# Designs tried in a protein design run: peptides against a protein of PDB entry 3T6J. Part 260

Target 1, 375 residues: chain A of PDB entry 3T6J
Amino acid sequence: PIVESYIGFIESYRDPFGSRGEFEGFVAVVNKAMSAKFERLVASAEQLLKELPWPPTFEKDKFLTPDFTSLDVLTFAGSGIPAGINIPNYDDLRQTEGFKNVSLGNVLAVAYATQREKLTFLEEDDKDLYILWKGPSFDVQVGLHELLGHGSGKLFVQDEKGAFNFDQETVINPETGEQIQSWYRSGETWDSKFSTIASSYEECRAESVGLYLCLHPQVLEIFGFEGADAEDVIYVNWLNMVRAGLLALEFYTPEAFNWRQAHMQARFVILRVLLEAGEGLVTITPTTGSDGRPDARVRLDRSKIRSVGKPALERFLRRLQVLKSTGDVAGGRALYEGYATVTDAPPECFLTLRDTVLLRKESRKLIVQPNTRLE
Target 2, 372 residues: chain A of PDB entry 3T6J as posed
Amino acid sequence: PIVESYIGFIESYRDPFGSRGEFEGFVAVVNKAMSAKFERLVASAEQLLKELPWPPTFEKDKFLTPDFTSLDVLTFAGSGIPAGINIPNYDDLRQTEGFKNVSLGNVLAVAYREKLTFLEEDDKDLYILWKGPSFDVQVGLHALLGHGSGKLFVQDEKGAFNFDQETVINPETGEQIQSWYRSGETWDSKFSTIASSYEECRAESVGLYLCLHPQVLEIFGFEGADAEDVIYVNWLNMVRAGLLALEFYTPEAFNWRQAHMQARFVILRVLLEAGEGLVTITPTTGSDGRPDARVRLDRSKIRSVGKPALERFLRRLQVLKSTGDVAGGRALYEGYATVTDAPPECFLTLRDTVLLRKESRKLIVQPNTRLE

## One batch from the design tools (peptide; made by RFdiffusion4, then SolubleMPNN)

Design b2_p24_8_s1 (from b2_p24_8, 11 letters changed)
Fold by OpenDDE base, seed 5:
Structure b2_p24_8_s1 (fold): chain B 375 residues (1-375), chain A 24 residues (1-24)
Amino acid sequence: as target 1 above (375 residues)
Amino acid sequence: MTGIAGEVYPTEEEERREEEERAR
């Protein structure tokens, strides 16, 4: 077997400032069969990058073909096991040196173990479909998130010599219609500038890329889905995201007005964006469970994903990228924190929903290290 | 990085809160 190891101070999600790495380590075996799907995605990556909702001037000047491998984790040491990884975490290095992607395939498989009876916040009609397609849709989402999410976008930089990596005279900010007025100076990084929101903001961008690009027929074809199956995968992927946005409330601390998990904050932000789109795209309805206690249902209108959801996400995702590219921390913070704010304002009453989420919280799963044998 | 919702290890503070919530 091909063995890969990952060890060091790498992931910064537990740093309040989004900069300092947590010590993490794993040993994994390459899953050749699953890697083939991601290799096909890599082969289409340059083309798919052009489908992202920002001008080419806001995308990397040169496509650097990354590796993408599916891994079965044998041992993991850290605060949480990811489903996918994109490294390095430094955007400047990603742009100049390239990057590597991995999918932790057996971690993804753990997500499939949800029993129908324990599946919270979904309509009954969606549960069977959700169970059937959660796995496949998550493979799509992880692939897009890592490769085309974290792997996309340009930072506008002025180097130590005063040279720009963009044409100041011709590059136009698509949101303002004006020339670029802000950029990263020498020594400034994504994490150093955006600090407390950097990790969650980037995760939100990456998740949004996944949702946006999963609508592209070529993506579904790469993963082997066509016709009705492709539409179901899309639906379940979006449904999973809006559900995750509700579940995210568990990781909000009202007393401190803070989020404890960057990815969950990101998912909540996406939920807020899709709720703001209106037109019946997403509905969260408080209900009463069979036990007589508070419950809730999330409904996503699949017929409105392309007509309502996609345009809303497109606009939001473009704004995220433009603010990131230009190093506009004030604008970026205002946008992101605005959507990340949790209040009890109607109609959603998110603080009340949080109580429901906590009440319906599933027992934490223990991931146990597997045994392997040679046959 | 992306992860499965709810699979993140709770902090000690979160564990205490979960215990308090279970006690209600």
Scores: peptide ipSAE 0.068, ipTM 0.667, DockQ to the pose 0.187
Fold by OpenDDE base, seed 3:
Structure b2_p24_8_s1 (fold): chain B 375 residues (1-375), chain A 24 residues (1-24)
Amino acid sequence: as target 1 above (375 residues)
Amino acid sequence: MTGIAGEVYPTEEEERREEEERAR
């Protein structure tokens, strides 16, 4: 078997300022069959990057072909196990040296073990479809999130010598129609500039890339989905995201007005964006469970994903990228914190929904390290 | 490493609470 490992201070999710890495390590075995799908995705990456909703001037100057491998984790030492990994976490290094993507395939498989009767917040008609396609849709999402999410976009930088990595005279901000007015100075990084929102903001961008690009037929084809199956994978991927946005409320602390988990905050933000799009795309309906206690249902109108959802996400994703590229912390914070704010304002009444989410909370699953053998 | 978390990373506070619960 091909064995991969890493060790070091890697992820900064536990740092409130997004700067200090947690010490992590893993040992894993390459899953060749699943890796082949990601290799096909890598082969299409340069073309798919052009489908992202920002000008080429906001994308990396040179495409650096990354590695993408599916791994079955044997041992993971850390506070949590990701489904996917993109390293290094430094945008400058990603731009100049490249990056590696990993999907933790057996971690993804654990997420699929939800019993139908325990599946919360979905319509009954969606449950079987959700169970069937959650896994495959999540594989698509992970691949896109890592490779084309974290692996996309450019930071505008002025180096220590005063040179810019972009043409100040010709590059136009697509949101303002003006020349670029802000950038990263020497020594400034994504994390140092955006600080408390950096991790969650970047996760939100990456998740949004996944949702946006999963609509592309070539992506679905790469993963082996065509026709009705492809449409079901799209639907379940989007449905999973909006459901996750509701579930995310568990990780909000009202008393402190803060989020305790970057990915969950990101998913809530996406839910807010899609709710704002309106037109019946996403509906969250408070209900009464069979036990007579509060419950809720999330509905996603499949027919409105492309017509309503995609344009809303496109605009949002472009704004995220432009603000990131230009180092516009004020604009970025205003945008992101605006969507990340949790209130009890109608019609959603998110604080009330949070109580429902907490009431319906499932027991946390323990991930047990597997073993492997040569046969 | 930035990635899709299939599982939620606990905060230090959550870890502490879990440790306290295990110690009971």
Scores: peptide ipSAE 0.057, ipTM 0.654, DockQ to the pose 0.414; fails the geometry check
Fold by OpenDDE base, seed 4:
Structure b2_p24_8_s1 (fold): chain B 375 residues (1-375), chain A 24 residues (1-24)
Amino acid sequence: as target 1 above (375 residues)
Amino acid sequence: MTGIAGEVYPTEEEERREEEERAR
């Protein structure tokens, strides 16, 4: 078997300022079969990057073919086991030197081992479909999230010599219609500039890329889904995201007005974007469970994903990227914190829903180290 | 990076520990 490992101060999600990496390490075995799907995704990456909702001037100047492997993790030392990784975490290196992607396939499998009776906040009619396609849909999401999410976009930079990596005279901000008015100066990074929102904002961007691009038939084909299966994978992927946005409320601390988990905050933001789109795309309905206690149901209208959801996500994702590229912290913070705000305002009453989410929360799964054998 | 946190909730003890670690 092919063994991969990494170790070091890598992920900064636990740093409130997004700057200090947590010491992390893993040992894993390459899953060749799943890696082949990701290799096909890599082969299509240059074309798929063009499908993202920003001008080419906001994308990397040169496509650098990354490595992408699916890994079965044997051991993971860290505070949390990811489903996917994109490294390095430095945007400047990603755009100039390249990057590597990994999907932690067996971690994904664990996440999907949910019993039907414990599956909260879904309509009964969606539960079987969700159970069937959660795994495959999440493989798609992780692949897109890492490769085309974290692996996409350009930072506008002025180097130490005063040179720009973009043409100041010709590059237009698609949101303002004006020339670029802000950029990263020498020594400024994504994390240093966006600080407290950097990690969650970037995760939100990457998750949004996943949802947006999973609608592309070529993506589903790469993963082996066609026809009705492809549509079901899309539906479950979007359904999983909106459900995750509701579940995210557990990780909000009302007393501190703070989020405790970057990815969950990101998922809540996406939920807010899709709710704002309206037109019956997403509905969250408070209910009463069989136990007589508060419950809720999330409904996603699959027929409105492309007509309502995609355009809403497109606009939002473009704004995220433009603000990131230009280093517009004020605009980025205003946008992101606006969607990340949790109130009890109707119609959603998110603070009330949070109480429901907390009431229905399940214990964290124990992840047991696997083993391998020679046959 | 994507996490598996979407369906798994930390225990109160885990949450407390994580909060204590973040406060250091």
Scores: peptide ipSAE 0.100, ipTM 0.622, DockQ to the pose 0.193; fails the geometry check
Fold by OpenDDE base, seed 2:
Structure b2_p24_8_s1 (fold): chain B 375 residues (1-375), chain A 24 residues (1-24)
Amino acid sequence: as target 1 above (375 residues)
Amino acid sequence: MTGIAGEVYPTEEEERREEEERAR
């Protein structure tokens, strides 16, 4: 078997300032069969990057073909086990040197093992479909998230010599219609500038890329889904995200007005974006469970994903990228924190919903180190 | 990086809460 490992101060999700890495490590075995799907995605990456809702001037100047490998984790040392990884976490290196993607396939497999009776916040009619396609849809989402999410976008930089990596005269900010007015100076990084929102903001961008691009037929084809199956995968992927946005409330601390997990905050932000789109795209309905206690249902109108959801996400995702590229911390913070705000304001009453989420909280899954056998 | 809801990078506060819940 091909063995891969990484070790070091890699991920900064536990740093409130997004700068200090947690010491992490894993040992994994390459899953050749699953890696082949991601290789196909990599082969299409340059084309798919063009489908992202920002001008080419806001994308990397040169496409650097990354590696993408599916791994079965044998051991993972860290605070949590991810489903996918994009490294390095330095945007400058991603832009100039390239990056590597990994999918932790067996971690994903564990995540998919949900009992129907324990599946919260979904309509009964959606549960079977959700169970069937959660795994496949998550494979798609992880692939897009890592490769085309984290792997996309350009930072506008002025180097120590005063040279720009973009044409100041010709590059136009698509949101303002004006020339670029802000950029990263020498020594400034994504994390250093955006600080407390950097990790969550980037995760939100990457998740949004996943949702946005999963609508593209070529993406589904790469993963082997066509026709009705492809549409079901899309639906379940979006449904999973909006559900995750509700579940995210568990990780909000009202007393401190803070989020405890960057990814969950990101998912809540996406939920808010899709709720704001209106038109019945997403509906969260408080209910009473069979036990007589508070419950809730998330509904996603499948027919409105492309007509309502996609445009809303497109606009939001473009704004995320533009603000990131230009180093506009003030604008970025205003946008992101606006959507990340949790109040009890009608109609959503998110703080009340949080109580429901906590009431319906599932026990945390424990991943146990697997054994390997030679066959 | 992406992962399973509630399973990726718990905060120290979350870890403490989980420990307290286990101790109950």
Scores: peptide ipSAE 0.057, ipTM 0.661, DockQ to the pose 0.237

Design b2_p24_8_s2 (from b2_p24_8, 14 letters changed)
Fold by OpenDDE base, seed 1:
Structure b2_p24_8_s2 (fold): chain B 375 residues (1-375), chain A 24 residues (1-24)
Amino acid sequence: as target 1 above (375 residues)
Amino acid sequence: MTGVAGPVYPTEEAAAAAEAARAA
């Protein structure tokens, strides 16, 4: 078997300032079959990057072909086991040297194990479809999230010598119609500048890229989905995201007005964006469970994903990228924290929904080291 | 550090595990 590993102070999710890494390490075996799908995605990455909703001037000047491998984790040391990884966590290195993506395939497989009777917040008519396509949709989402999410976008930089990595005279901010008025100075980084929102903001961008690009037929073809299956994968991917946005409320602390998990915050933000789009795209309905206690249902109108959801996500995703590229912390914070705000305002009443989410919380699964044997 | 968020936690279980570790 092909063995991969990494170890060190890598991820900064536990740092309130998004700067200091937590010790993490894994040993894994390459899943060749799944890796082949990701390699096809890599082969299409340069073209797919052009489908992202920002001008080429806001994209990396040169695409650096990354590695992308599916891994079956043998052991993982850290606070949590991710489903996918994009490294290094240094923007300068990502832009100049490239990056590597990994999907932790057997972690995803564990996540696939959902009992129908315990699947919360979905309509009954969606549950079977969700269970069937959750795995495949995750593969798509993880691939897009890592490769084309984290792997996309340009930071406008002025170096120590005063030189810009963009043409100040010709590059136009698509949101304002004006020339670029802000950028990263020497020594400034994404994390240092956006600080407390940097991790969640970036995860939100990456997740949004996944949702946005999963609508592209080529992406689905790469993963082997066509026709009705492709549409079901799309639907379940979007449905999973809006459901995740509701589940995310578990990780909000009202008393501190704080999010405790960056990815969950990101998913909540996406939910808010899609709810704001209106037109019946997403509906969260408080209900009463069979036990007589509060429950909720998330509904996603699949027929409105492209007509309503995609345009809303497009606009939002473009704004995320533009604000990121220009180092506009004020604008970025205003946008992101606006969507990340949890109140009990109608119609959603998110704080009330949070109580429902907590009430319906299932016991977390234990991840156990797999057996390795020769037969 | 110039790092950006990299890993994805697509599941509630993974997020809960990470949170539990933060609380420990």
Scores: peptide ipSAE 0.033, ipTM 0.672, DockQ to the pose 0.174; fails the geometry check
Fold by OpenDDE base, seed 4:
Structure b2_p24_8_s2 (fold): chain B 375 residues (1-375), chain A 24 residues (1-24)
Amino acid sequence: as target 1 above (375 residues)
Amino acid sequence: MTGVAGPVYPTEEAAAAAEAARAA
């Protein structure tokens, strides 16, 4: 088997400023069958990058073909086992030197194991579909998230010599219609500028890319889904995201007005974006459980994903990227924190919903690391 | 400043684990 290892101070999610990495390490074996799907995705990456809702001038100047491998983890040392990874974690290196993607396939498989009776916050009619397609949809989402989410976008930089990596005269900000007014100076990085929101913001961008691009037929074809199956995968992927946005409330601390987990904050932001889109796209309804205690249901109108959801996400995602590219911290913070704010304002009453989420909290899964053998 | 912000896709379990570790 092909063995891969990953070790070092890598992920900064536990750092409030997103700067200091946590030491982690894993050993994994390559899953050739699953890797083949991601290889096909890589082969289409250059074309799919053009489908992202920003001008080419806001995308990387050169497409650098990354590696993308599905891995079965044998051992993982860290605070949490991810489903996917994109490295390096430096945007400047990603755009100049390239990047590598991995999907932790057997970790995903564990995440897919859901008992119907324990599945919270979904309509009964959606539960079976959700259970059936959660795994496949998650594979799609992770692949897009890593490869085309984290692997996309350009930072506008002025180097130490005063040279720009973009044409100041011709590049136009698609949001303002004006020339670029801000950029990263020498020594400035994404993390250094955006600091406390950097990780969550980037995860939100990557998740949004996943949702946005999963609507593209070519993506579903790459993963082997066509016709009704493809539509179901799309639906479940979006449904999973809006559900995740509700579940995210567990990780909000009202007393401190802060989020304790960057990805969950990102998912909540996406939920807020899709709720703002209106038109019955997403509905969260408080209910009463069979035990007589508070419950809730999330509904996603699949017929409105493309007509309502996609345009809303497109606008939001473009704005995320533009603000990131230009190093507009003030604008980025205003946008992101606006959607990340949790109040008890009607109609959603998110703080009340949080109580329901906590009440219905599922027991945390224990992941047991496997052995392997030669057959 | 060179930050080590890392894009990973966490599972719900991973998110919970990371949060718990951060709180400790």
Scores: peptide ipSAE 0.072, ipTM 0.694, DockQ to the pose 0.152; fails the geometry check
Fold by OpenDDE base, seed 3:
Structure b2_p24_8_s2 (fold): chain B 375 residues (1-375), chain A 24 residues (1-24)
Amino acid sequence: as target 1 above (375 residues)
Amino acid sequence: MTGVAGPVYPTEEAAAAAEAARAA
């Protein structure tokens, strides 16, 4: 439909256990021009899913073609306005019945309105490029995140009748080299099993899919980027992610040793993964601002994205998926919480950096919802 | 209904709003 809406208990991000939905709703209008790009992405989705770094046995048995539309939001009632949505949120339903994706185009446009002088934590040489390509790169990231991130991967399930949705004798865990030893039992869900880490873990997986697949030329072509522009979009997308990982520290509460926002935690985890990759891929340097107060700079070596970044992300993303598929909560928690831990250990000194992030925090933006008119 | 962590891509603004809503 040209006008789309939804309403109900949908997102569980406000529940510490990821189980209780917040009541939300929106009304939006389809942006046909932008939706055409996402339709092309959908048309390529089945092929692109094969590029993900796990065996086909860990991917959905059948590709269910989703709807993907770009929407201009007229009204949104909820705790926050997302840039993209994938529904339903139930992995079992996504796997068996399909899903719908939306990009909230005008929300993205607001997010892109960054003044150069207010852009924190980037090298001066990167600022103009970042400003130029933040929007386009974000469109790519959101599309991949929703469609191929949240829309990918299989949960191994034993149903109420004792039947498995996978061949226990032939499917091998690529991380262990052994047969599958764990799965979801009847009544178990992703959220019920992974509980406190479920939301952030899934967002981390989806964001990682975005970064990983944005390197694929076909993806960039779908969005209309070729040559130097394509490389700049890739660079800015990765740069934005590592910057976001630093900004994420705002949402960590040291006193409670917890994160207050699932996506920000996810972005921090990705930053940690890319920092661990080493080889000068990502560097965070404490500096002094023009005001004489603490500042920082994030540097991403674009020449090392494919050689260093991609392999690191590949290994990490595969582990995320395997642990998710097998319902291995212990392994998943150990992996994810390990990267999500915030300490003041050198060389990064993240708790100290957090103070810098808080010091440089921008005022919260007020999003004003638009009206439509007939001309 | 066991809530599933919903696949929404938040902007920084959305993240801030969600945090504020949790704190309220």
Scores: peptide ipSAE 0.047, ipTM 0.672, DockQ to the pose 0.161; fails the geometry check
Fold by OpenDDE base, seed 2:
Structure b2_p24_8_s2 (fold): chain B 375 residues (1-375), chain A 24 residues (1-24)
Amino acid sequence: as target 1 above (375 residues)
Amino acid sequence: MTGVAGPVYPTEEAAAAAEAARAA
């Protein structure tokens, strides 16, 4: 078996300043079969990047082919086990030196070992489909999130010598129709400029890329899904995201008006975007459970994913990228914090829904690390 | 160092675990 490992101060999610990495480490075994799918995704990445909803001028000038591997984790030391990894965590290095992608396949499998009777907030008609396709859809989402999410987009930079990495005369901001008015100066980074929203904002962008590109037949074909199966994978992927946006409320602290988890905040933002799209695409309905206590149901209209959902996500995702590329912190913060705001305003009444989410919270699952044997 | 949100695609469970670790 091929063994991979990493160790060090890697992820800064737990640092309020986003600067100090948590000490983490893992040992994992390569899943060759799943890795082959990701290799095909990598082979198509350059073409798929062109499908993203921003001009080529806002994309990386040169695609650096990364490695992408599916891993089955044997041991993981850290505060949480991810489903996917894209390293390094530095945008400048990603752009100039390249990156590596990892999917932690067995972590995904464990996360989906949900008993049907314990599956919250879904319509009964969706539960079996959700259980069946959650794993496969998540493989697609993670692959896109890491490779084409975190791996996409260009930062406009003026270097220490005053040179730009873009043509100031010809590059047009697609949102304003004007020439580029802002950029990153020498020494400025994504994190330094966007600070408190940087992590969640980037995760939101990456998740949005996943949802957006999973609609592409080529992506689904790479993962071995065609016809009705492909459509079910799409549906469950989107359904999972909107459900996750509701579940995310657990990680909001009303008293402090802050989020405690960057990815959950990102998922809530996406939910808000899709709710704003309207047209019956997403519906959250408060209900009463069989126990007589508050409950809720999330409904996603499958028939409106492409007609309503995709255009809404396209516009939002383009705005995220443009604001990121141009270093427009004011615009980016206004956009992101606007969608990340949690109030009890009708019709959603998110603070009330949060109480329901907390009430229906499942017991924390314990992930037990496996043993391996050589046969 | 452009702190990209770590490449961690957390599952809901991973997010819960991370929060528990913070509270702890």
Scores: peptide ipSAE 0.047, ipTM 0.667, DockQ to the pose 0.184; fails the geometry check

